# Designs tried in a protein design run: peptides against a protein of PDB entry 7Z53. Part 104

Target 1, 150 residues: chain A of PDB entry 7Z53
Amino acid sequence: PRIKNQADCIPFFRSCPACPGSNITIRNQINALTSFVDASMVYGSEEPLARNLRNMSNQLGLLAVNQRFQDNGRALLPFDNLHDDPCLLTNRSARIPCFLAGDTRSSEMPELTSMHTLLLREHNRLATELKSLNPRWDGERLYQEARKIV

## One batch from the design tools (peptide; made by RFdiffusion4, then SolubleMPNN)

Design b2_p24_6_s3 (from b2_p24_6, 15 letters changed)
Fold by OpenDDE base, seed 5:
Order: sequence, then structure tokens, then C-alpha cells
Structure b2_p24_6_s3 (fold): chain B 150 residues (1-150), chain A 24 residues (1-24)
Amino acid sequence: as target 1 above (150 residues)
Amino acid sequence: GRLRLTPELLRIILRQQLLALLLA
């Protein structure tokens, strides 16, 4: 939702902007700079989902990327294939379906969308680099090793 | 894995949030 009056507010990590002076905003900002992002959710917690998030068309150990759109040449999350796609209903003119991500909330929260996108890119970057360094590694090895590094 | 939340990463996330708010 659009926040109308946010001139005196600052962005809040993983939430809507919050006004400065609140302990929550200050505390979370400090904590965020010294914390770690749990990247486990980018891969999915369930095996069927995890498999669907992978690019199975090759042995490069990559996560699947969007086949319709890119961000200035950089990868975006792939679309899901939902029978009753709720994302298509939110903006009928845009015709953009829900993203397929390890966290189902990725289509609901822009912070999760961005995080999953960044981690997707990082995984694929690492997998690509690992392939260059280890040409004999198959897709499973590349995927697992990249996953461990992320 | 686990990724260190750097100031750069935080800025990217926050920038995305701001953009979403402006366009929502």
C-alpha cells in the first residue's frame, strides 16, 4: 500500500518505512548491519519446490530464471505456474503472475522479492564461477557447492 | 547458506522498498 505522508519517515528493513526516533527503527537498523541474511529460503524448504527452482535444462547447477523478463540483463525470479494465480488478479492489465520462489511470500513483499532475486543472482554467479574452476563438476555438484557458499 | 547483511545489500533492499511504495 502507498504511504501518503512519509517525509519524516525512513525505510525500515523488511517492513514499511518507519519514522525516526522510534526504538524499533534504530534498533533494527543497527541489528541489520551486523546480522546475516538467511539464504536457505531461496532454495525452498521442500524438495519438490527446490527441484522446481532449479534449471534442469543443463548441468550448470543454476537456479531457474525468468524467461520473459530481465533487469537490464540481470536475472529475475521465474514465474510460477498456478492454476488460480492470485497475482494476475491484483493487476489484470499487467498480466504478471506470481513468482516462483523458495519463500511463497516473495510475491507479497518487495523486500523478499529483492532479496530472493539477489540471492538467485549470487547463486548463479557462484555456480558459473565454480564451473569455470571445476569443469568436471556436474550440475548437482555445482548446485550444492554454490548453495553451501551462499 | 548465510549471507552477511552488508550496508550495500541493505541499501539495495531499502531502495527497492522505497520504489515499491512510490509506485504502489
Scores: peptide ipSAE 0.035, ipTM 0.555, DockQ to the pose 0.035
Fold by OpenDDE base, seed 4:
Structure b2_p24_6_s3 (fold): chain B 150 residues (1-150), chain A 24 residues (1-24)
Amino acid sequence: as target 1 above (150 residues)
Amino acid sequence: GRLRLTPELLRIILRQQLLALLLA
C-alpha cells in the first residue's frame, strides 16, 4: 500500500514503496524482487477476525501477542481459542494450541508461522514509532497507519 | 506492504521455523 499523506512517510524500509516521494518505482521493485511476502495476510480478511488480532487493552494500535511465550523477549503470535483445536489434537504432548493470525493456515506451515510472526513484530514496531511521533493518535489511527505502512 | 526476501530475513524465517516446530 501507498501512504497518501507524505508527512506520514517514515523510512522504516530502505526500499519502501509506500512513500509517495520514494525514488524506487514499483517496476524496479518487481524486477529486483526474486521473492517477496504480502504482509496483508497478517491482518485478516474479515472484520471480526481483524479485531480479534488486535490488542484492545490499550490505545497503542498494536496487534495481540502471545501472553505465554516469547522468543528471547520478542513477540510470538497469540494463541487462538478454537473448539476442537486441531493443533492440540495433532500433538497432544506439546499442548500448544493453534496460533491466531490473519491466515488460518498460519499453524499448518512453520513458514507461515514465521512470516506472520515477523510481520506482527514489524507492525508493532511501526505502531510504537508512530505513537512516539504522533502521541495524540488513538489506537485506531495507529493501527490503521501502521497497517498501511506494512 | 510487501517484504523482500533478504538474506537477513531468510535467516530470521529459518530461526522462527525451528522455534515453531519446537512449540508445536
Scores: peptide ipSAE 0.035, ipTM 0.659, DockQ to the pose 0.024; fails the geometry check
Fold by OpenDDE base, seed 3:
Structure b2_p24_6_s3 (fold): chain B 150 residues (1-150), chain A 24 residues (1-24)
Amino acid sequence: as target 1 above (150 residues)
Amino acid sequence: GRLRLTPELLRIILRQQLLALLLA
């Protein structure tokens, strides 16, 4: 992740099969391109939506994840709960509803779906690490701090 | 926040795009 205020950066390791025990900052120095991805769309711009995107079952500061599907054990976006779900109507045999994300276009454009999924995973990873480092932080603190880092 | 684009990130994006198409 790239943070404008370097003082807000927390050094920690990333768990990855290809690069186990690698510091995220070091990895970014080695592998980073000059381009950046904005994560602001993941959290929603409105408070009601932002709350619906969070996992409220615990105090871990996590974003909600799909309860039906995973990507080889990795999280996918949660489904929305729409009265007339256009995604269900488009392909009745698939029975896959629209995804819930900060950007309402997430289910319309595969690029956005993918990006939101990646940033969801990154947020939850960061929140998990922050919980490990700061066990007394509540869910709100963990969520906000992870959001700042993403 | 913002993420720096890396080769790893690009590969994951491409994989996720395919997944999204399959789910649609």
Scores: peptide ipSAE 0.027, ipTM 0.585, DockQ to the pose 0.029; fails the geometry check
Fold by OpenDDE base, seed 2:
Structure b2_p24_6_s3 (fold): chain B 150 residues (1-150), chain A 24 residues (1-24)
Amino acid sequence: as target 1 above (150 residues)
Amino acid sequence: GRLRLTPELLRIILRQQLLALLLA
């Protein structure tokens, strides 16, 4: 929802304020189940993170995908490279690191992991389609255009 | 861009991702 009076709202780290109004929160909570969400959490708000989330091995404008695991050929989020990875510590025998996404909470909240995975796949799908339609576009153009569409 | 998410889609993706990790 568009908040006009920011003075009565609580700021979040990503500069999206939330108003504690009962009616607004209830409506937003219900609407959020089937609402359109901003995909910025997949791309990262900081340039260093955004670069780490991209596949830099080619000029296809793709986001990086997991190199160890797939879902029947479909992409999963890449793993992060955290020192003292907390995800590895939860089950040392499994050796599954935390996922890397535009939000550090990707592995803390399974719902975010799911959402980020879906958006990752959609971005890469769009980038692939854009490449087919515009074969002369480089990776940066493909990435940016796909990002705008998502 | 915007993506419309449904609880069902989220549940499916979560399940698939979890299974993929477990079966790998």
Scores: peptide ipSAE 0.189, ipTM 0.742, DockQ to the pose 0.021; fails the geometry check

Design b2_p24_6_s4 (from b2_p24_6, 16 letters changed)
Fold by OpenDDE base, seed 1:
Structure b2_p24_6_s4 (fold): chain B 150 residues (1-150), chain A 24 residues (1-24)
Amino acid sequence: as target 1 above (150 residues)
Amino acid sequence: GRLRLTPALLRRILAQQLAALLAA
């Protein structure tokens, strides 16, 4: 279940290459999510899926976002490209394809979509902040460091 | 086309999902 009380969260140590000499941890300074220990639902647990979830068009370490729709300028999950899309087949009138995420349950449980969207935005926010703090990092480094923080 | 969605409609759907998530 979702942790509502942050005091109930288990604190985890994360590396802070972006805040040398600061008394504020990278998580506190950048406002990283602390409620999720395992973010495999966002990034994918298998390498082929993980690559498909990344934006490989630049060196910014970003996750891929929907190229057709935005939420008032904010990112949405990309659509999957399933031949037999179960989301389209389940509700013909809605014509909403499945979203692509790290957890296949995203297709089975549409209520997870909003949570995955928030975590997508958080990763991309963190990657952007890390790029600002570490301008020499390439996309792979930015992606991996942001993933560690989330 | 593949979609009958507009950005506004998709936003409504996600808002409903978020509300349900926060209520759980």
Scores: peptide ipSAE 0.115, ipTM 0.674, DockQ to the pose 0.021
Fold by OpenDDE base, seed 5:
Structure b2_p24_6_s4 (fold): chain B 150 residues (1-150), chain A 24 residues (1-24)
Amino acid sequence: as target 1 above (150 residues)
Amino acid sequence: GRLRLTPALLRRILAQQLAALLAA
């Protein structure tokens, strides 16, 4: 078992032997979502991008979130910093940059933006829960373990 | 470089962004 504290169960945990009566339906659902949405689109397939998608200001293993806006207190994807940002060019009055994603292919599938947001939130939720269950884990461990669950 | 997107696709992305921001 990869979770140090096995007394508590984490929802959406793909393999948790210490969780008798695991909600298989929820696990199947999250697995289906991540199969449709390649997790690399959330985390990045390259290390430099992956680092940019992480919150490196602490040891909580979190993904970076939008620093300007929230959705009723809930996280949004961070903005990218593109030269000649096409989103900014599309509507100069709105002045909303493109979201930073783990894969540029997400731009071709804008419907995945919401899914990326949900998975961002789920990762951060999992990382937070894992921190509670495993206080000695550093940010890297928390990030990796949460990533494996998502 | 950045991916070249059609105007229609860019509008869709922008609409989603705006919807998310307005949900706050």
Scores: peptide ipSAE 0.084, ipTM 0.666, DockQ to the pose 0.021; fails the geometry check
Fold by OpenDDE base, seed 3:
Structure b2_p24_6_s4 (fold): chain B 150 residues (1-150), chain A 24 residues (1-24)
Amino acid sequence: as target 1 above (150 residues)
Amino acid sequence: GRLRLTPALLRRILAQQLAALLAA
């Protein structure tokens, strides 16, 4: 869940502190920018799905990324592994498989795929920064803290 | 079966989806 309590302020976010001093303006802005997109669509609402959306190959607290493609070095959403991929069936000429997301209904809202991608990148960026700041944090801590910020 | 998309194609898809989101 997103940080709602001022006591949960984080001194670092992007290029600025999330809560400089007691000022939560930046935090409010961050929440406003991401709140209109349900974060559960990124992280999943159920634990099994949430685990499948994570990179479990390390203790870096990262979300899983596409293992086949990158966008000029930047992450893309992983593909789902559906046997009868509805995205492929929707447009057989395009042959674009579904992306794995926190909500299966996301494929019904293709406009959100790019947003999911951006939030994926943001999460992983945050997790990476948090690791740098807190090298002793394990993957679970990094994941949860980054999730709170997104 | 799944088509092996090119990175360029994926970028185009994402760009179009982003544009659609902003226009909606």
Scores: peptide ipSAE 0.112, ipTM 0.670, DockQ to the pose 0.022
Fold by OpenDDE base, seed 4:
Structure b2_p24_6_s4 (fold): chain B 150 residues (1-150), chain A 24 residues (1-24)
Amino acid sequence: as target 1 above (150 residues)
Amino acid sequence: GRLRLTPALLRRILAQQLAALLAA
């Protein structure tokens, strides 16, 4: 993922702040990607949030997906349920709430939305494959194992 | 809870949301 605002030092991920110099370097980009791969923005670093990001309706170890929209049949991030949702407030006609993400600071970097989506899909793909390979694994095991692989 | 977002960030979020949804 890329930080567009290079002027600010911001927490790029919950576990890794991003403080690039005036010029973004390849190394900075790699570090950002590596930090992103720890997936805290996808899974959440706080247990309550992490639980909310999971599909708890089954034992498939999946992350929750949007229940209203899909991207050509593929998953989108679930909506959050923020009180006075700013995404709704800024454009009432669109009526598209903020997405729920593993790091609230992701809203400061909306460029990550697509990456969140991709990793959501990857997690769910992995969990699905792991279920196929390990039919006796429960949802927690599937979730954790997929999380480790992502 | 509530997020504190600048108008610019909100617009960016919306743009991405809309782009994703329009791909459906």
Scores: peptide ipSAE 0.105, ipTM 0.660, DockQ to the pose 0.026; fails the geometry check

Design b2_p24_7_s1 (from b2_p24_7, 15 letters changed)
Fold by OpenDDE base, seed 5:
Structure b2_p24_7_s1 (fold): chain B 150 residues (1-150), chain A 24 residues (1-24)
Amino acid sequence: as target 1 above (150 residues)
Amino acid sequence: LIELFLLLSEAERLALRVARILAE
């Protein structure tokens, strides 16, 4: 699948080097793994996409999940509904459409698909728990609060 | 470390599952 919006890409960056004293052979890296996870790949960077990624059938603040497939009862990313679906064109016999995610690369790399899926599940888990704790919260509140926690 | 390990393990399993779905 072609990346149409580069803004939806996960911004992977390499940490700056930190050279120890007199060691000229070993170059360490400044640890940047503790930085906050940018979940824009899950929620989308654009409002229209963000809406399409949500489950708007209820007031639970959930992200949309796949309606055809599950992973042992666990959610998978929903399929996109593209007129000219590049995933369908890539393998015409398989007839598996592209996944819909905040990052259009989700269908290109299973590793990214997995990451998006895990964060999808985490969001829905959080939204569910928040609903349990705050029954009067509407879907928008649940979605935003879960998004903030992720 | 345990949580990270479990996360990575789950990610790997999920990646394989997704790959299988895409290969069907």
Scores: peptide ipSAE 0.044, ipTM 0.573, DockQ to the pose 0.035
Fold by OpenDDE base, seed 2:
Structure b2_p24_7_s1 (fold): chain B 150 residues (1-150), chain A 24 residues (1-24)
Amino acid sequence: as target 1 above (150 residues)
Amino acid sequence: LIELFLLLSEAERLALRVARILAE
């Protein structure tokens, strides 16, 4: 989406330059792609959102899934609960709310929604396997350990 | 490579499924 708030800066950081050889006219960059995968689009970056994305009805460490729809028995992203849901306003007859994910764009692009859905399924799969391997772990530990693996 | 192709195929299928749900 286009930037709406012009008052806030986007926190970009410039990488350090690399000067291979004698050609100093071309500014190369040091490859800093050593970080782990940021899955904030799945889990949310803010604690309130992160809690809303979890299945808190049990101690299985699962992410919440859609309660109305499934994909051939497989989980889909849960629906959000927005006061003025733009997805409902787009097609009033369909009555399909926006999906809830760590990324607010989850309902804007089906490709992005699908990726989030697959990662949701993977988390829940991992949490289930971890529960089987470690039956004494509570929901919080299962959730955190699965989150680390994803 | 085959796992990657399967993943991409599943993602494409799922994207279509989601699109259909949103279009109903």
Scores: peptide ipSAE 0.071, ipTM 0.638, DockQ to the pose 0.028
Fold by OpenDDE base, seed 4:
Structure b2_p24_7_s1 (fold): chain B 150 residues (1-150), chain A 24 residues (1-24)
Amino acid sequence: as target 1 above (150 residues)
Amino acid sequence: LIELFLLLSEAERLALRVARILAE
């Protein structure tokens, strides 16, 4: 039976086919950059999480950074505050909690953690530059504008 | 996303560093 409620469906879109002049059996897609980065991985998809990811100690529009560790002076993702932290359970010797990011999977794959970290740094860089260019902007505006640019 | 691709160039190196940090 086909799903009747379309709200239960995830839309999938097929890339547009290329139309070569010759009879080709292989369906080639148009080679165009149409993808985008879903910033929800960095900022969170829901408002409560989004707020937790922000540095609310000032009006600089920054995302929160790790308070215990840095990577050669550069920011790392903040730690989450989980009651039963699976990261601590996985490697008890390391004693490193799970990272907090917009994507809950951020601590599962180092590559994903790295991407979130990079975008965190980029956001904070942008917010800092925006503050320099617009000193009167408050933290909310700086955050939102930086988010738009990312 | 102007500097996205520049960031991606650093992603691999950072991934290794992150992995090291998580392993220590």
Scores: peptide ipSAE 0.021, ipTM 0.522, DockQ to the pose 0.031
Fold by OpenDDE base, seed 3:
Structure b2_p24_7_s1 (fold): chain B 150 residues (1-150), chain A 24 residues (1-24)
Amino acid sequence: as target 1 above (150 residues)
Amino acid sequence: LIELFLLLSEAERLALRVARILAE
């Protein structure tokens, strides 16, 4: 039977087959994972979010870090700026907002928050090292090159 | 393997630190 209400349908796309050239009996898929690791959970998959995750106060290509808290001098994820912050509502006495990351789940699980934090630190470390090696690189290039290495 | 274990250990420690911040 055909579904009349197309608004309830979820679009599904099948990956393109690889051109075998010889044996066509087996359908091989194009390997989209030949590129570098998808770190969209850290950098964000959307441009507005990606910009909000960056430190735009300088040309060092850094990701933004928490301005209120540190881990023994080491960086933590920045806080988000939500009007109705669910993290503030869960514990009103703590007054700690949700963390901002490329993945919105970062504040739901401390384990994810930790991993995102470690990758944040690694990015900033790489960007700093790249700046030292390439003093003439601007912030955009430093950010992109560090992102590629992560 | 050592790097992986160090990463996991640091993640666990950091998780506790984050939990403390969220609980304060």
Scores: peptide ipSAE 0.110, ipTM 0.675, DockQ to the pose 0.025

Design b2_p24_7_s2 (from b2_p24_7, 16 letters changed)
Fold by OpenDDE base, seed 3:
Structure b2_p24_7_s2 (fold): chain B 150 residues (1-150), chain A 24 residues (1-24)
Amino acid sequence: as target 1 above (150 residues)
Amino acid sequence: KILLFLLRSEAERLLERVRIILEK
C-alpha cells in the first residue's frame, strides 16, 4: 500500500441519494453543498449558516451586509467571525478578514467573492421592492420570495 | 470565462477598497 500512515487519513462522505420517484434509474444526489455557480451560493446549504447570513434585525427579508464597510454606498459581504482568520494569516498586509457567505469557497476565489457580493445586492434590492409592493409580507416571506427570484 | 474575469476584477477592486479602508 502506498499510504502507510493511517493517522493522516481523512474521512470522505458522499451525499445521500435523492429518491423523488419510482421510475428513476439515475441515482441523483441531494445537494448538500452550494453549487459552484448559482444564486444558492449566497444563502448557505445549512440552516445555521443560512440564518447567520440573514439580517434578523428587522422584518425586511434582507441578507446581512458588512457593518463596517461599504463600497461607495453599496453593500459588501459581512465578515465572518473566525478566531484564526485564514484570510488575515495568508495575507497579513491586506488585513482583510474572510467574508461570510453561503459558499465556503467564497474567500478562496475572488470570482466567488464578487459573485456573492453581486447576488447579495440583488437579493436585497428585490426584497426591498417586494416589501414596497407587499407591505403586509413579513421578513420570512420577503426573504423566501426574493430567494426564489434570484 | 469573460464573466469570471470581470467578476475577478471586481472582486479584486472590492478587496482593494477594503484594504485601503482598513489601513487608514
Scores: peptide ipSAE 0.155, ipTM 0.710, DockQ to the pose 0.030
Fold by OpenDDE base, seed 4:
Structure b2_p24_7_s2 (fold): chain B 150 residues (1-150), chain A 24 residues (1-24)
Amino acid sequence: as target 1 above (150 residues)
Amino acid sequence: KILLFLLRSEAERLLERVRIILEK
């Protein structure tokens, strides 16, 4: 690096390149995540958030789901618990709090919210199937394995 | 409930698109 003073740098890390076996000159990134799909937005990047996103009331390895609303029996993202909830402030009549997700922007973009919701559903589906296949797995293992598959 | 409606609508649309892709 040309910059010697690290104080002047914002620490960003560049992922390793994936070398395609073709003449494609486009630098592809190696996905270092265990899952093929980068679903980190669903799981959170920090441990405290990741824990809050999980259903810790059981050992099923599930992500937390909305306790007030469902979509025809299908899960929705859980609500966050914010003191000054900007979502509630935006539309007081709707009384819909911000969603809790791995990405704080989840409530800002319906598309992102939808994607998170779908991935949450997929995770929980996978965790449920994994539990069925592996009844002795604990919640942590179920969660991690489902996360890897997503 | 507007946000939930939008979420549901988008999720269903997205799900349908994904389904179509996966079924090919």
Scores: peptide ipSAE 0.027, ipTM 0.493, DockQ to the pose 0.026
Fold by OpenDDE base, seed 5:
Structure b2_p24_7_s2 (fold): chain B 150 residues (1-150), chain A 24 residues (1-24)
Amino acid sequence: as target 1 above (150 residues)
Amino acid sequence: KILLFLLRSEAERLLERVRIILEK
């Protein structure tokens, strides 16, 4: 399934073609930030991690969100639970622990943090909308269908 | 470049927001 309303789409570009020279016959690809982000980075590539990234307390097919903090009502990434949290150690002034995500780099690069946050919000929005459209769908179906759209 | 700038700006804002909340 795809997002029907094009106006609701966020224009993420994975890569663009590049012709750097006049005599270059083979086009290269210019990687964008979105080239670094795929479903595995948001949802986790391994099943144990993927389950930990999900909200399993209900049948809404949602990804887990921060249980302590919100951004003006908007969801934030959940925190990981690390004994020696490298995010706290590397940036002592920020005092922000690492986020739980499919890729640890989501906590290291502000751009990835933002991207993951947006995709998290979009997934949960889609899952919520899918639930309203398909009340009989269980959490697994909602999660998978939302994941396919993202 | 614009997209990266927006993402970075938003991320920095979010991080600052979280910092403020955590320090409260």
Scores: peptide ipSAE 0.029, ipTM 0.595, DockQ to the pose 0.050
Fold by OpenDDE base, seed 1:
Structure b2_p24_7_s2 (fold): chain B 150 residues (1-150), chain A 24 residues (1-24)
Amino acid sequence: as target 1 above (150 residues)
Amino acid sequence: KILLFLLRSEAERLLERVRIILEK
């Protein structure tokens, strides 16, 4: 998200690759923080992926949300549709597929899943507010403008 | 400071929710 007041900015830096003997749990947390600062990983770096992350059933400029689960009425990341879903293969009893996000690591690291979910909610919130302020904007413009603000 | 606290709290709660979903 864009921070206007530089005095309130907190510097975040991309961490280096994990060194031998490093704590994997701590590493995952650092990566999650990095992804939270750079929202580009939420939207996808390639057009096909970016389109799959969007809700194309309306002209509201929203990102797609999970169709099976919600968090007390709040949105969760949508599931991916992989032929050989590694998440299903690792835990067959749960039958929960991998989450779809701009960052392919989101399903591997629950911390990233959480942070990307928060940014998903923020995008959809912004798009909704932009629609109320600009009723004539179509879905593409709403999506792009909300993305710029995040 | 308050906003950061709220964000962290929500992130931790959401993390737990995600874990619950994955463990069902």
Scores: peptide ipSAE 0.158, ipTM 0.702, DockQ to the pose 0.048

Design b2_p24_7_s3 (from b2_p24_7, 15 letters changed)
Fold by OpenDDE base, seed 4:
Structure b2_p24_7_s3 (fold): chain B 150 residues (1-150), chain A 24 residues (1-24)
Amino acid sequence: as target 1 above (150 residues)
Amino acid sequence: KILLFLLRSEAERLLERVKEILAK
């Protein structure tokens, strides 16, 4: 049945079917990876989240980076500021809050965290290079152009 | 091929670093 109010829907995504050349009644799906990293997920799909992911302290168009930890001088994802942070609850001894990324799964999967970190670094690298090439660009321009390239 | 290898190795190294942070 058609549900008109999207708010009433439980989002459930289905893989695309592979169209057979025969009258096979069984719907075959295209093989897809169970996990994927989309560069767009680094930026967030909603504006409030996207803004929170950015370094707004300057006009360099950078994504925010972790203020407590680095990886041999390289950036890590920033921590989120969650009320009742689930990451603190899962491992109370570590006292490490959830990472903030465009994908809410970033703190659930260390693999995803690492991939988002790499993409964050790439964005910041690109923004830095763009600033070098275009010194008069403001932070918004740098951010958007770097985002387009990633 | 080399670029993919370097990317993979860096990702794996970073994964371990993330795990270390999460394990503190």
Scores: peptide ipSAE 0.191, ipTM 0.731, DockQ to the pose 0.027
Fold by OpenDDE base, seed 3:
Structure b2_p24_7_s3 (fold): chain B 150 residues (1-150), chain A 24 residues (1-24)
Amino acid sequence: as target 1 above (150 residues)
Amino acid sequence: KILLFLLRSEAERLLERVKEILAK
């Protein structure tokens, strides 16, 4: 075998197969993707993180936005709240914490930060429109429906 | 394709904005 030490191997997961019919010879994959873009980068794959990414101050189903900075009036990703923030340590003069996103690589790769920001804005736009169309929906419903559309 | 182009362009602009914030 190529790898003698199995401790060097990591687990790999593939999506579940789907066999809808009796005359299906080709293995289909269950669509586990929330969108064309992996939305876990925006919403987080862990529930505690996902909750922290949300604006819980109201029932609008919004994602949290930066409270210190904006981009010409538009939202930016919120900052994380880390005791020992590595981003603050790398540039102490800037005093800029790490960004909080579903993908932890956002602060390591500013290119991802920009993409996550765009999707953040789209979610909040959708949630706002959904609230207008469905005034009786609570924040959870708005958040989930917007997440499905993104 | 146009939508992807616009998305990329905006992302690149935002990247510069992020860099500005990080450079303070």
Scores: peptide ipSAE 0.220, ipTM 0.748, DockQ to the pose 0.027
Fold by OpenDDE base, seed 1:
Structure b2_p24_7_s3 (fold): chain B 150 residues (1-150), chain A 24 residues (1-24)
Amino acid sequence: as target 1 above (150 residues)
Amino acid sequence: KILLFLLRSEAERLLERVKEILAK
């Protein structure tokens, strides 16, 4: 990513090599959390979905966050707005709609929901730091640069 | 080792929070 203020550069590590002590030719890559899961599962592979996952209320390049719930002040995935919400149909008493993510499966498995939540937080953290380092960048630039890092 | 432990702990806590929301 292009950082204007190199003096305050943010170190980011995508992966670390892990080689076995043997003469085996296999090299294991220990990916960072942001690289462990395909980013397309977070950002969406289709443009309309990708736009719906973004916070368009400002020029900070952030992903949208849940408007009803938080985790001790920290962000959660936003809810989807489906006509026939399967999450509402499976548990009518809970009245909790499906979470919105780049992969529809994220709402079916709480484990994936948690992982995507962490990646959402990481994106928003990166976008915030990039804004601090590059105050003239608009929301689109911040979003794209943060997405490139994740 | 410590960082991995903290990450796992946070992930597990978050999972419980998600389950709590889904159980409301």
Scores: peptide ipSAE 0.226, ipTM 0.751, DockQ to the pose 0.050
Fold by OpenDDE base, seed 5:
Structure b2_p24_7_s3 (fold): chain B 150 residues (1-150), chain A 24 residues (1-24)
Amino acid sequence: as target 1 above (150 residues)
Amino acid sequence: KILLFLLRSEAERLLERVKEILAK
């Protein structure tokens, strides 16, 4: 998660600011979200996977997005390309392959899928803004900087 | 189709939850 109002805030887990006065409920919820906000789940912990999760068609530093579907104009996770795709096997009528994410479990629970989707969107938003702020940055720089912020 | 529906609903739910947290 990204806290927008950072006035009088202190660093929280994964460099997200936590504002003084937040009650335990809010803090716990943020902590719970941050546990879902494991960057390895979004970006992949292994380099081959990490590369596959990126949009390498341009120098915008974006993560790859679904090429078949959008969610009301917003990005969805890309599909994986698995031999004997278990997601297709479990729900043949839906015809939805497993999503490609840093964590293979992302397709097993809608909450994980949704969270990864949100973080994907945030990354791409950040990368886009960073490109606007520094047009000379290449895709690698944009990707890495956005990744650090997420 | 079902998965996309679930994704959308959960994403919206999560987004609203995050908004609630950030608004406080």
Scores: peptide ipSAE 0.033, ipTM 0.609, DockQ to the pose 0.043; fails the geometry check

